# Ledger of designs, part 225: peptides against a protein of PDB entry 3S8F

Target 1, 157 residues: chain A of PDB entry 3S8F
Amino acid sequence: VLTLFVAVPSLMTAFTVAASLEFAGRLRGGRGLFGWIRALPWDNPAFVAPVLGLLGFIPGGAGGIVNASFTLDYVVHNTAWVPGHFHLQVASLVTLTAMGSLYWLLPNLTGKPISDAQRRLGLAVVWLWFLGMMIMAVGLHWAGLLNVPRRAYIAQV
Target 2, 166 residues: chain B of PDB entry 3S8F
Amino acid sequence: DEHKAHKAILAYEKGWLAFSLAMLFVFIALIAYTLATHTAGVIPAGKLERVDPTTVRQEGPWADPAQAVVQTGPNQYTVYVLAFAFGYQPNPIEVPQGAEIVFKITSPDVIHGFHVEGTNINVEVLPGEVSTVRYTFKRPGEYRIICNQYCGLGHQNMFGTIVVKE

## One batch from the design tools (peptide; made by RFdiffusion4, then SolubleMPNN)

Design b2_p23_2_s3 (from b2_p23_2, 14 letters changed)
Fold by OpenDDE base, seed 5:
Structure b2_p23_2_s3 (fold): chain B 157 residues (1-157), chain C 166 residues (1-166), chain A 23 residues (1-23)
Amino acid sequence: as target 1 above (157 residues)
Amino acid sequence: as target 2 above (166 residues)
Amino acid sequence: LVEEVYNAYVAMLLAMLLAIAQI
């Protein structure tokens, strides 16, 4: 019950952010169904990081609804599925948002802008982090469906 | 100007909010559909049974591991299992192949897991509560019980065995 | 049951993607 209550404001927040992104993309000259996405500032790690976090949060959020379901939770509960869900929510969304925040915060606190090299490195770090997290999350979810237990060093498969 | 921009933002927000509400209902509907059309059998979530964890080792059906397996009918058994720090009782659990087994699992100490490899048996065991799981072993052999809920320093070594006899 | 969980999960994801594509 609590999870479903939390899901409502979370969805509202996510789609409000999406609305803001669409508006921003269209203001930046993006047109059509997907053109606004291309127009967003993908060259800024402070932007890319939290957006990738949000993308990872989508399957994580769907998983949260699964975890909140009585019968579906029986299948996945205390399996590797749960760590997979956590890594999407915490190690993807929260961590990438924190990373993105640092790319904004540190330059502003020091008064020194990041160099172009630092910007490119930041983009590489964020994308590689996201890729790694997605691979791990998919693997953990898959393992969970194969009944690999959580909090155990052994597995049947 | 700024006012026009704010109005435009509001329009997008309204659209996406409507979408979010629609998706919420879709998700609920999908979950409901899955539950309604579930074909994997009945997952026990019925009677909540309570037990005193401070006396469960001394008296009652969990007290004697030699009496833990009770035949309740033709090809039907109830097994009273204790999950404790750090193991299971009885161990091994011996049951016949093809029999309907009702596991009654509780804990005298802390929360444990009861995950039987090769089966869909996977429950948390709470002190003061009795977990009930019904299962029929179709294949003879050994099935390992794994604790998948952290229960202390010996958690990683907490295993049991179910032996299914022909 | 595992297949049902998988199917439900995938269905939710697809529903979201389809909905996004329609906006």
Scores: peptide ipSAE 0.071, ipTM 0.775, DockQ to the pose 0.285
Fold by OpenDDE base, seed 2:
Structure b2_p23_2_s3 (fold): chain B 157 residues (1-157), chain C 166 residues (1-166), chain A 23 residues (1-23)
Amino acid sequence: as target 1 above (157 residues)
Amino acid sequence: as target 2 above (166 residues)
Amino acid sequence: LVEEVYNAYVAMLLAMLLAIAQI
């Protein structure tokens, strides 16, 4: 019951964010079904970071539904699946959002814009972070499905 | 200008919210499908049971590891297992191949895990509660029990063994 | 059951992807 209750506002929030992105992209000259995506400011780490977080949130959110499903949880509970899930949520979504927030906040607090070098470095950091998180998350989910236990250093797989 | 922008935003929001609702139904349908068609090798047996963790070692079915394996039928056993810091009792657990085993697992101290390698037996063990799981070992051999819930300094060494005899 | 979980998860991901892609 709780899972379904939370699912509704979560989906609403996620897709509302997507709507905002579409609007922003179209305002920036994007046209068509996908042109608005390309029009988004992919050169700004303050934008890219939270968006990548959202991308990580998709599989993480799906995993949340799995984890909250009684019968499905029998398979995944206390396996490496669970760390895979929360790394997508916390170490990807939350962390990347925080990173993005910093890229916005610091220039505003200091009154100084970030340099081009800092911008490029920021993009590299965010993308590499996302890549690393995705690799780890996929591995953990895979291991979890193979019944690798959580919080154990040994497994017969 | 603000009104026009608001109207435009609203249009996109409406579209995406429609997708949101559609996806909600898709997820519900998928969950329902999995629930309807799922098959599990481990069957939860019985209802939630409570036990006093302060006395479970001294009295009751968990008190004597020599009496922990109880034959309840011709090919049915109940095994009363304690998960404690840092091990399992009895250890090893000896059961026959092909028998229906009902594990009754509890803890006298802190929360532990009961994860049997080579099986889909995987439950948390809470002090004051009895975890019940039914399983039939089809293959003889040794099955390691792993604690997958952090329980203290010795957590990493907390192992048990189930010996399935032919 | 493991396969079922996997399949369900993948299906959900695909569904979400399709929704995001507006397909």
Scores: peptide ipSAE 0.019, ipTM 0.744, DockQ to the pose 0.294
Fold by OpenDDE base, seed 3:
Structure b2_p23_2_s3 (fold): chain B 157 residues (1-157), chain C 166 residues (1-166), chain A 23 residues (1-23)
Amino acid sequence: as target 1 above (157 residues)
Amino acid sequence: as target 2 above (166 residues)
Amino acid sequence: LVEEVYNAYVAMLLAMLLAIAQI
């Protein structure tokens, strides 16, 4: 129980980010419980990328709580579950945030705005990345629950 | 207008922060409930046992692979296993079907894994510590031991075998 | 035990979703 208190700052951060998104969406004309989501700038890869990262981070974060639990970790430790967790946390959240930041940074550094074609390509890249990561992550978590070992080229199943 | 925006942001943050704190307790409660209702499958860690990794190959119960399997009761055995770069000793490990097996596993060199396919046996093996796992093989046959902790250049080839005899 | 982990994980996810939805 005590170890789970380390999750407090993370939860505070996560839900604060969610609050910021809700506020932004409402400022953009979104109304109701979910209308603010639709009002967010989903046409901008600099926005979409980190948001998709956050979405991947949710199941990853829940998994983190499992991994941090001594008793529950016994089941998943050094199985494919762990790489699944990492791919959600690092290869999704961190990577997508980095990717998204480039769509903001590069135009500012070069002084040239991205073209519409580049924007559409960026959106495609980000969404495809997210989709692929989710498929892989689900597979890894499933394999982990089937006791497929981590760091091995062979598996029972 | 900046002040209005700031006030609004703070209001949203306050609400979401309250949820964050509530969710912490929900998660703790869910874990506690799960553990309270489903604890039969949990293998206890037991007491901490230490061994000198520098002498474990020369003296003690791990020194002779021919004496690694010790019968401790009519249907009970203790198996002293070394995980080393890059293999297991003894190999194969031969045990009877239906017997209660207590594995005492340690390492003379670096950290290894001890993952037995077809079982829930999956532990890390640390030099200087003894990992204890209790298991009863209900089915005869061969069970592969896999190292699932990186231990060097030969890690991918580090396998062992448990042979369960009828 | 695997089922227990799965159930706990899913329960936490659902709880989180409910919280996000403010239900």
Scores: peptide ipSAE 0.082, ipTM 0.796, DockQ to the pose 0.278
Fold by OpenDDE base, seed 4:
Structure b2_p23_2_s3 (fold): chain B 157 residues (1-157), chain C 166 residues (1-166), chain A 23 residues (1-23)
Amino acid sequence: as target 1 above (157 residues)
Amino acid sequence: as target 2 above (166 residues)
Amino acid sequence: LVEEVYNAYVAMLLAMLLAIAQI
């Protein structure tokens, strides 16, 4: 039970970021329950990448709670479920945040804005990365529930 | 204007923080509900037992693979298993169908995995600790043991077999 | 417990999505 409380700081951080997004969207003219989402800068890969990371973090976070449960962890521990979890947390959230940071950092370091072609390519990259990671993560979680072991090249299933 | 923005941010933070805490309790409640409605399927772990990994091969119940399977009751057995680089002892493990088997698993060297295909047996094996798993094989046949914890260069070839006899 | 894990996981996700939609 105490292990489940590890979820508290993670949830607090995630929803604090969500609060910042809502504030930003409302400052940009978004109104209502969902209008602030549409008002966010979805044409900027520096924004889209980390937000897609956060979207991947939602199922990853739920998986983290499962992994933190003593009884539920017995089922999923050292199966393909675990790689599924950290591919959402690291290869999605952290990686996409790094990608987004790069799209902001490089123009600022060089003093040169990104071209429209580079912007469009960046958007394509982060969306395709997100899609691929979601497919992989779903597959790994599913395989884990089918008792496919972690760190093995062969399985019964 | 800056003060107004700061106050607005604080309001959003408080709202989402409250939501975060609420969702945490919802998740705990959902887990509790699922466990309460499904009371079967958990393999009880034994008490934490310690063993000296440097002497486990020399003396004690793991020392002789011929004595690894011990009948403790009419339809109950204890099996003392060593997971080592790179295999299991005894191998094969022979047990009767329908018997309650208590596996006592430890390692003389490094951390290994003990994953039995076709079962829900899946534990880490730590040197100096004894992992206890209780299981009853309902179907006769061969069950492969897989190491699912990286243990060195031979990790990928580390397999064992449980033979369940009629 | 596999089904329980699956059900718990899906239920948590759905609950979170529904809660977000209501706020």
Scores: peptide ipSAE 0.164, ipTM 0.809, DockQ to the pose 0.289

Design b2_p23_2_s4 (from b2_p23_2, 15 letters changed)
Fold by OpenDDE base, seed 2:
Structure b2_p23_2_s4 (fold): chain B 157 residues (1-157), chain C 166 residues (1-166), chain A 23 residues (1-23)
Amino acid sequence: as target 1 above (157 residues)
Amino acid sequence: as target 2 above (166 residues)
Amino acid sequence: LVEEVYQSYVAMLLEMLEGIARI
């Protein structure tokens, strides 16, 4: 009940962030239903990282609701599903947000902008990280649904 | 103008709310579909029952592994299982095929898991609480019990066996 | 199994609605 109660404000926050992104994209010259997305600063790892984190948080948040369900939790509890959820919530959202924050923070602390090479490397790291996390998370969720136990090195499924 | 910006942002919220909610339900629906196409079922929660973990090994139905399997009726059994660091008792658990088995599982020490491979039995075992799971084994053979809750250095080796006899 | 999954799904939705209603 508590988790589901908190889920509503969280969703509202997510929607507000999405709306802010659309607004920002439109301010940057994006037009149409999807043109604003392309107008966002996808060349900046400080932007891309947390956005990818947010994208990963969508299925993760859905999983959180599942985990909080009195009925569905009986299916997924202590299975590989749970680590899958964490990899979306922590290893994707939190980690990517931290990475993005670092890409902003370091230049400001040092007083030096990141080089183009550093920027490109940062983009590669963030995208590859996201891809890896998505593959792992999907695999873990799938394994969990197949009743693979959590914290066990063997399973017969 | 901040006020204008805020108003503009609000104009997009309705659409994003709808989209996000729709996607949420799509994912949940997909999960439900996936579960429906597999053998994983929901096991109802048992009645809340408490026990003293400090005495459960010395007295009561969990005290003697030889008396752990109790026939409660025609083709009905109750099995009193202890999950402990690091194993299960009785081990093996011997039950007949086709019988309705009520597992009553507790722990004398720390939290453990009770995951039976090949079944949908998967519960946490808390000291001081009794986990109750009802199951009927349709196929004879050996079913491995796995601890899926970290319980110490020997956690990875904490296994049990259920032997279903024909 | 399908019925159980369906019921679980419905239960989840109801729980969500209850959560929303409590705000």
Scores: peptide ipSAE 0.000, ipTM 0.696, DockQ to the pose 0.053
Fold by OpenDDE base, seed 3:
Structure b2_p23_2_s4 (fold): chain B 157 residues (1-157), chain C 166 residues (1-166), chain A 23 residues (1-23)
Amino acid sequence: as target 1 above (157 residues)
Amino acid sequence: as target 2 above (166 residues)
Amino acid sequence: LVEEVYQSYVAMLLEMLEGIARI
């Protein structure tokens, strides 16, 4: 029962990350309730990638609470729901963070800045990855709710 | 200035933390409202039932697949099912339509899944424990049992069938 | 089904509330 209390520190951490983003956006000239979001460096794939990962992590985190809940896990356990959760957590947040790290690290390791073409390609990659991941994740969660089993190549749908 | 930046960051952090705490109270209030207006249901945990996986094949109700289906009442049955590498016993499981079926499922070897298509039956089967599932099949026909927990090289082929007779 | 899911949801919320109350 006390296991779910772990969600509290996790949420606090998430809001702390949001605070950091707001601060950064306001430092970049963003004003108002939402203007700071627009002021963030959306032209940099090293920034966009992990942020998109965070966005995917929000529903994934909510799903984590569901999966850890005794009564709700009864509904979703060992269904396609679980892979859906994993793809939001690992294949979105972790993978996109790794991608973003690469876009920062590679120029620093080589001593050469990325070209504009490379930057644009990087943006395309991370946005397309995010889009594809969201489509797949929604599909997996939906399939899970329809009782499609995990770790099976066939299902009655 | 690092000091000024730190103080500013702290202020935003405090704001978001305050927001998070406020939302917590809102959620608690919503829970209270829900409890006041709705009844809360609980899926009861079954009584923990243990079995020796090393002897379950030789003695007890799982030992003979021909005796696996036991009528316990006029329209009630208990079915003793073994999930093993790589199949189910008995197979097929034959039960009457409209009867209340209590599945008692265990494993002699490793963890398996017991997922019955077309139903909400979906449980893990642990060696040494008995999984109990109660279900009434309203429609006759064949229901496929799928192992949804990886159990070895033959996992992908581990299927069973429940035949519901009119 | 919807009612059962809702009941499960409420049960989850109660578990969380109990966790908070034990702080």
Scores: peptide ipSAE 0.000, ipTM 0.735, DockQ to the pose 0.051
Fold by OpenDDE base, seed 1:
Structure b2_p23_2_s4 (fold): chain B 157 residues (1-157), chain C 166 residues (1-166), chain A 23 residues (1-23)
Amino acid sequence: as target 1 above (157 residues)
Amino acid sequence: as target 2 above (166 residues)
Amino acid sequence: LVEEVYQSYVAMLLEMLEGIARI
C-alpha cells in the first residue's frame, strides 16, 4: 500500500509539466481554456515527439497504480496487460523523448537546420509511432483482461 | 516582462521539484520502516511457507506424484504440484468437479509460472517457497496449465493438464 | 564438476523433450 505513495510525486511532476506546456502556449499567443494547446509548436517533431510520449504515459501511469495494488495485480500479473503497460512507459514516453531529442540534437550539433522535407518526415514518423503504440497497448491491455498469458504463444480466450 | 515571467516559472518549478524529491525520500523511508517493522506486510494475504528445493523431490508431499492429490475433507482436496524445467507433476492432475481444491505449488529448480486456462489461477512459483491457491472447478473437462514466467530453453513448451472429473 | 554439469544438462534436455512430446 505504501508503494502507492510514488503516485504523489509522479502526479506533481505531471502537473508541473502540463503547467509548463500551458505557459509556453500562452507565451506563443494562445488564449482561453484550450487555445494555448493550438499555439504550441506542433510543426516541430522535437516538440511533438516528447509530448505524445507524455500523453501515452498518462494511461501507463494509471496502469502502474493498478499493477502496484496487491489485489488488482493478481488479476493482471503475468498477462498481456503487463507488456501493455511497459510499452506505454518505455516504448512511448522514453522512445518518443529520445526521438524528439534527436530532432533537436542533430541540428544543434551540426549548426544546420533540418530541411522542410525532413521536418515533415519526422512528424509523420512520430505520429505513426504514437498511433501504433496506442493500438498495440490497447490490444495488450484488452488481451490481458481476457487472461491471455504473458510469455506464451497460445491462449484460451 | 517575458523573461521575468520565465524566471519566476523556473523558480516555481524548481521548488516543486525539490518538494517532490523530498517527499519521495519520505515515502521511501516510510516504506523501509514498514518493511523493517512489519514482516507480515510483505505477504498481506498470508504466511510464507518455505521448503528446501534441494530435497523437495526426494522427501515430503511433493516427492511422489501418485500421492500428490490428498483428500482433506468430504469435498476438499490438497494437490501438491511441482513446477520444474520443463513441466508439471503430477501430470495430469485429476480432481473431482465441485470439490474445493487447494493447490500447493513449489519448484525444485528455477522460478516458474502456474497459469490455468479458463480460471483465475495465475501465480509465480519460486524455489524454496510454496504458492497456495484455492479453487473450485465448476465444469468438468481438461484445463491447461501454462508457464508464464521465463524459465529456460524449454519454457515455451512447458505445459500441464488438470482433468476435472464428474 | 564438469561431469555433474554435463549430466544435469542431459537431464534437462531429456525433460524438455518429454515436455515437447506431451504436447
Scores: peptide ipSAE 0.000, ipTM 0.734, DockQ to the pose 0.009
Fold by OpenDDE base, seed 5:
Structure b2_p23_2_s4 (fold): chain B 157 residues (1-157), chain C 166 residues (1-166), chain A 23 residues (1-23)
Amino acid sequence: as target 1 above (157 residues)
Amino acid sequence: as target 2 above (166 residues)
Amino acid sequence: LVEEVYQSYVAMLLEMLEGIARI
């Protein structure tokens, strides 16, 4: 019940952010239904990281609704599904947002912009992190659906 | 012009809000569909049953592992299981194939898990509460019980076995 | 120990990738 209560404002926030991104992309010359996405500053790790976090948060949020359902929770509770959900929410959204924030915060604290090499390295880091996190999360959700237990080193699948 | 920009932003926000609402209904529909198609796998919540964890080992149906399996009818049994640090009692649990088994599971110490591999039996076991699970084993063999709730130093080695006899 | 952990991690990742490919 509490999760469902929080789900509504969370969705509103998510789509408000999406609206802002669309507007920004269109201001940057993006046209059409999806052209605004390409126009966003994908060369900036401070932008890419939190956006990737948001993308990971989408299936995580959907999973949150599943986990909050009494009936559906019988299928996934205390299976590898749950850690999969956690990693999407915390290790994807929160962590990537934190990582992205560093690419904004550190230059502002030091008064020095990041070098091009640091920028490229940052992009590599956040993309690799996202990729690894998605693989792990999908695998954990998959394993959970196959009745792999949480907090156990062994499973019969 | 700030006014034009503001108006444009509002238009996008309204569109995305509409999309948000649509997605909400889609999610609700998907949940409803899943519930409708997977109802057979849902273990209904049992009646709230309480027990004193401080005496459950000494008296009552959980006290003697040799008396843990009780025939309650033709092809119907009740099994009184203790989950404790760090194992299950009785172990093994021996039941007939094709019989309706009602597991009554409780703990004398801390919270444990009761996850039976190859089945949909997966419940948390709380001291002072009795978890009730109904299941019929259609295939003979051994089914491993796994603790999937952290319960201490021996958690990772806490296993049990259900032996289903032909 | 570090090598064993690493090998276990790699094995896990490969199994996960295989699982994803089966979906």
Scores: peptide ipSAE 0.024, ipTM 0.724, DockQ to the pose 0.026

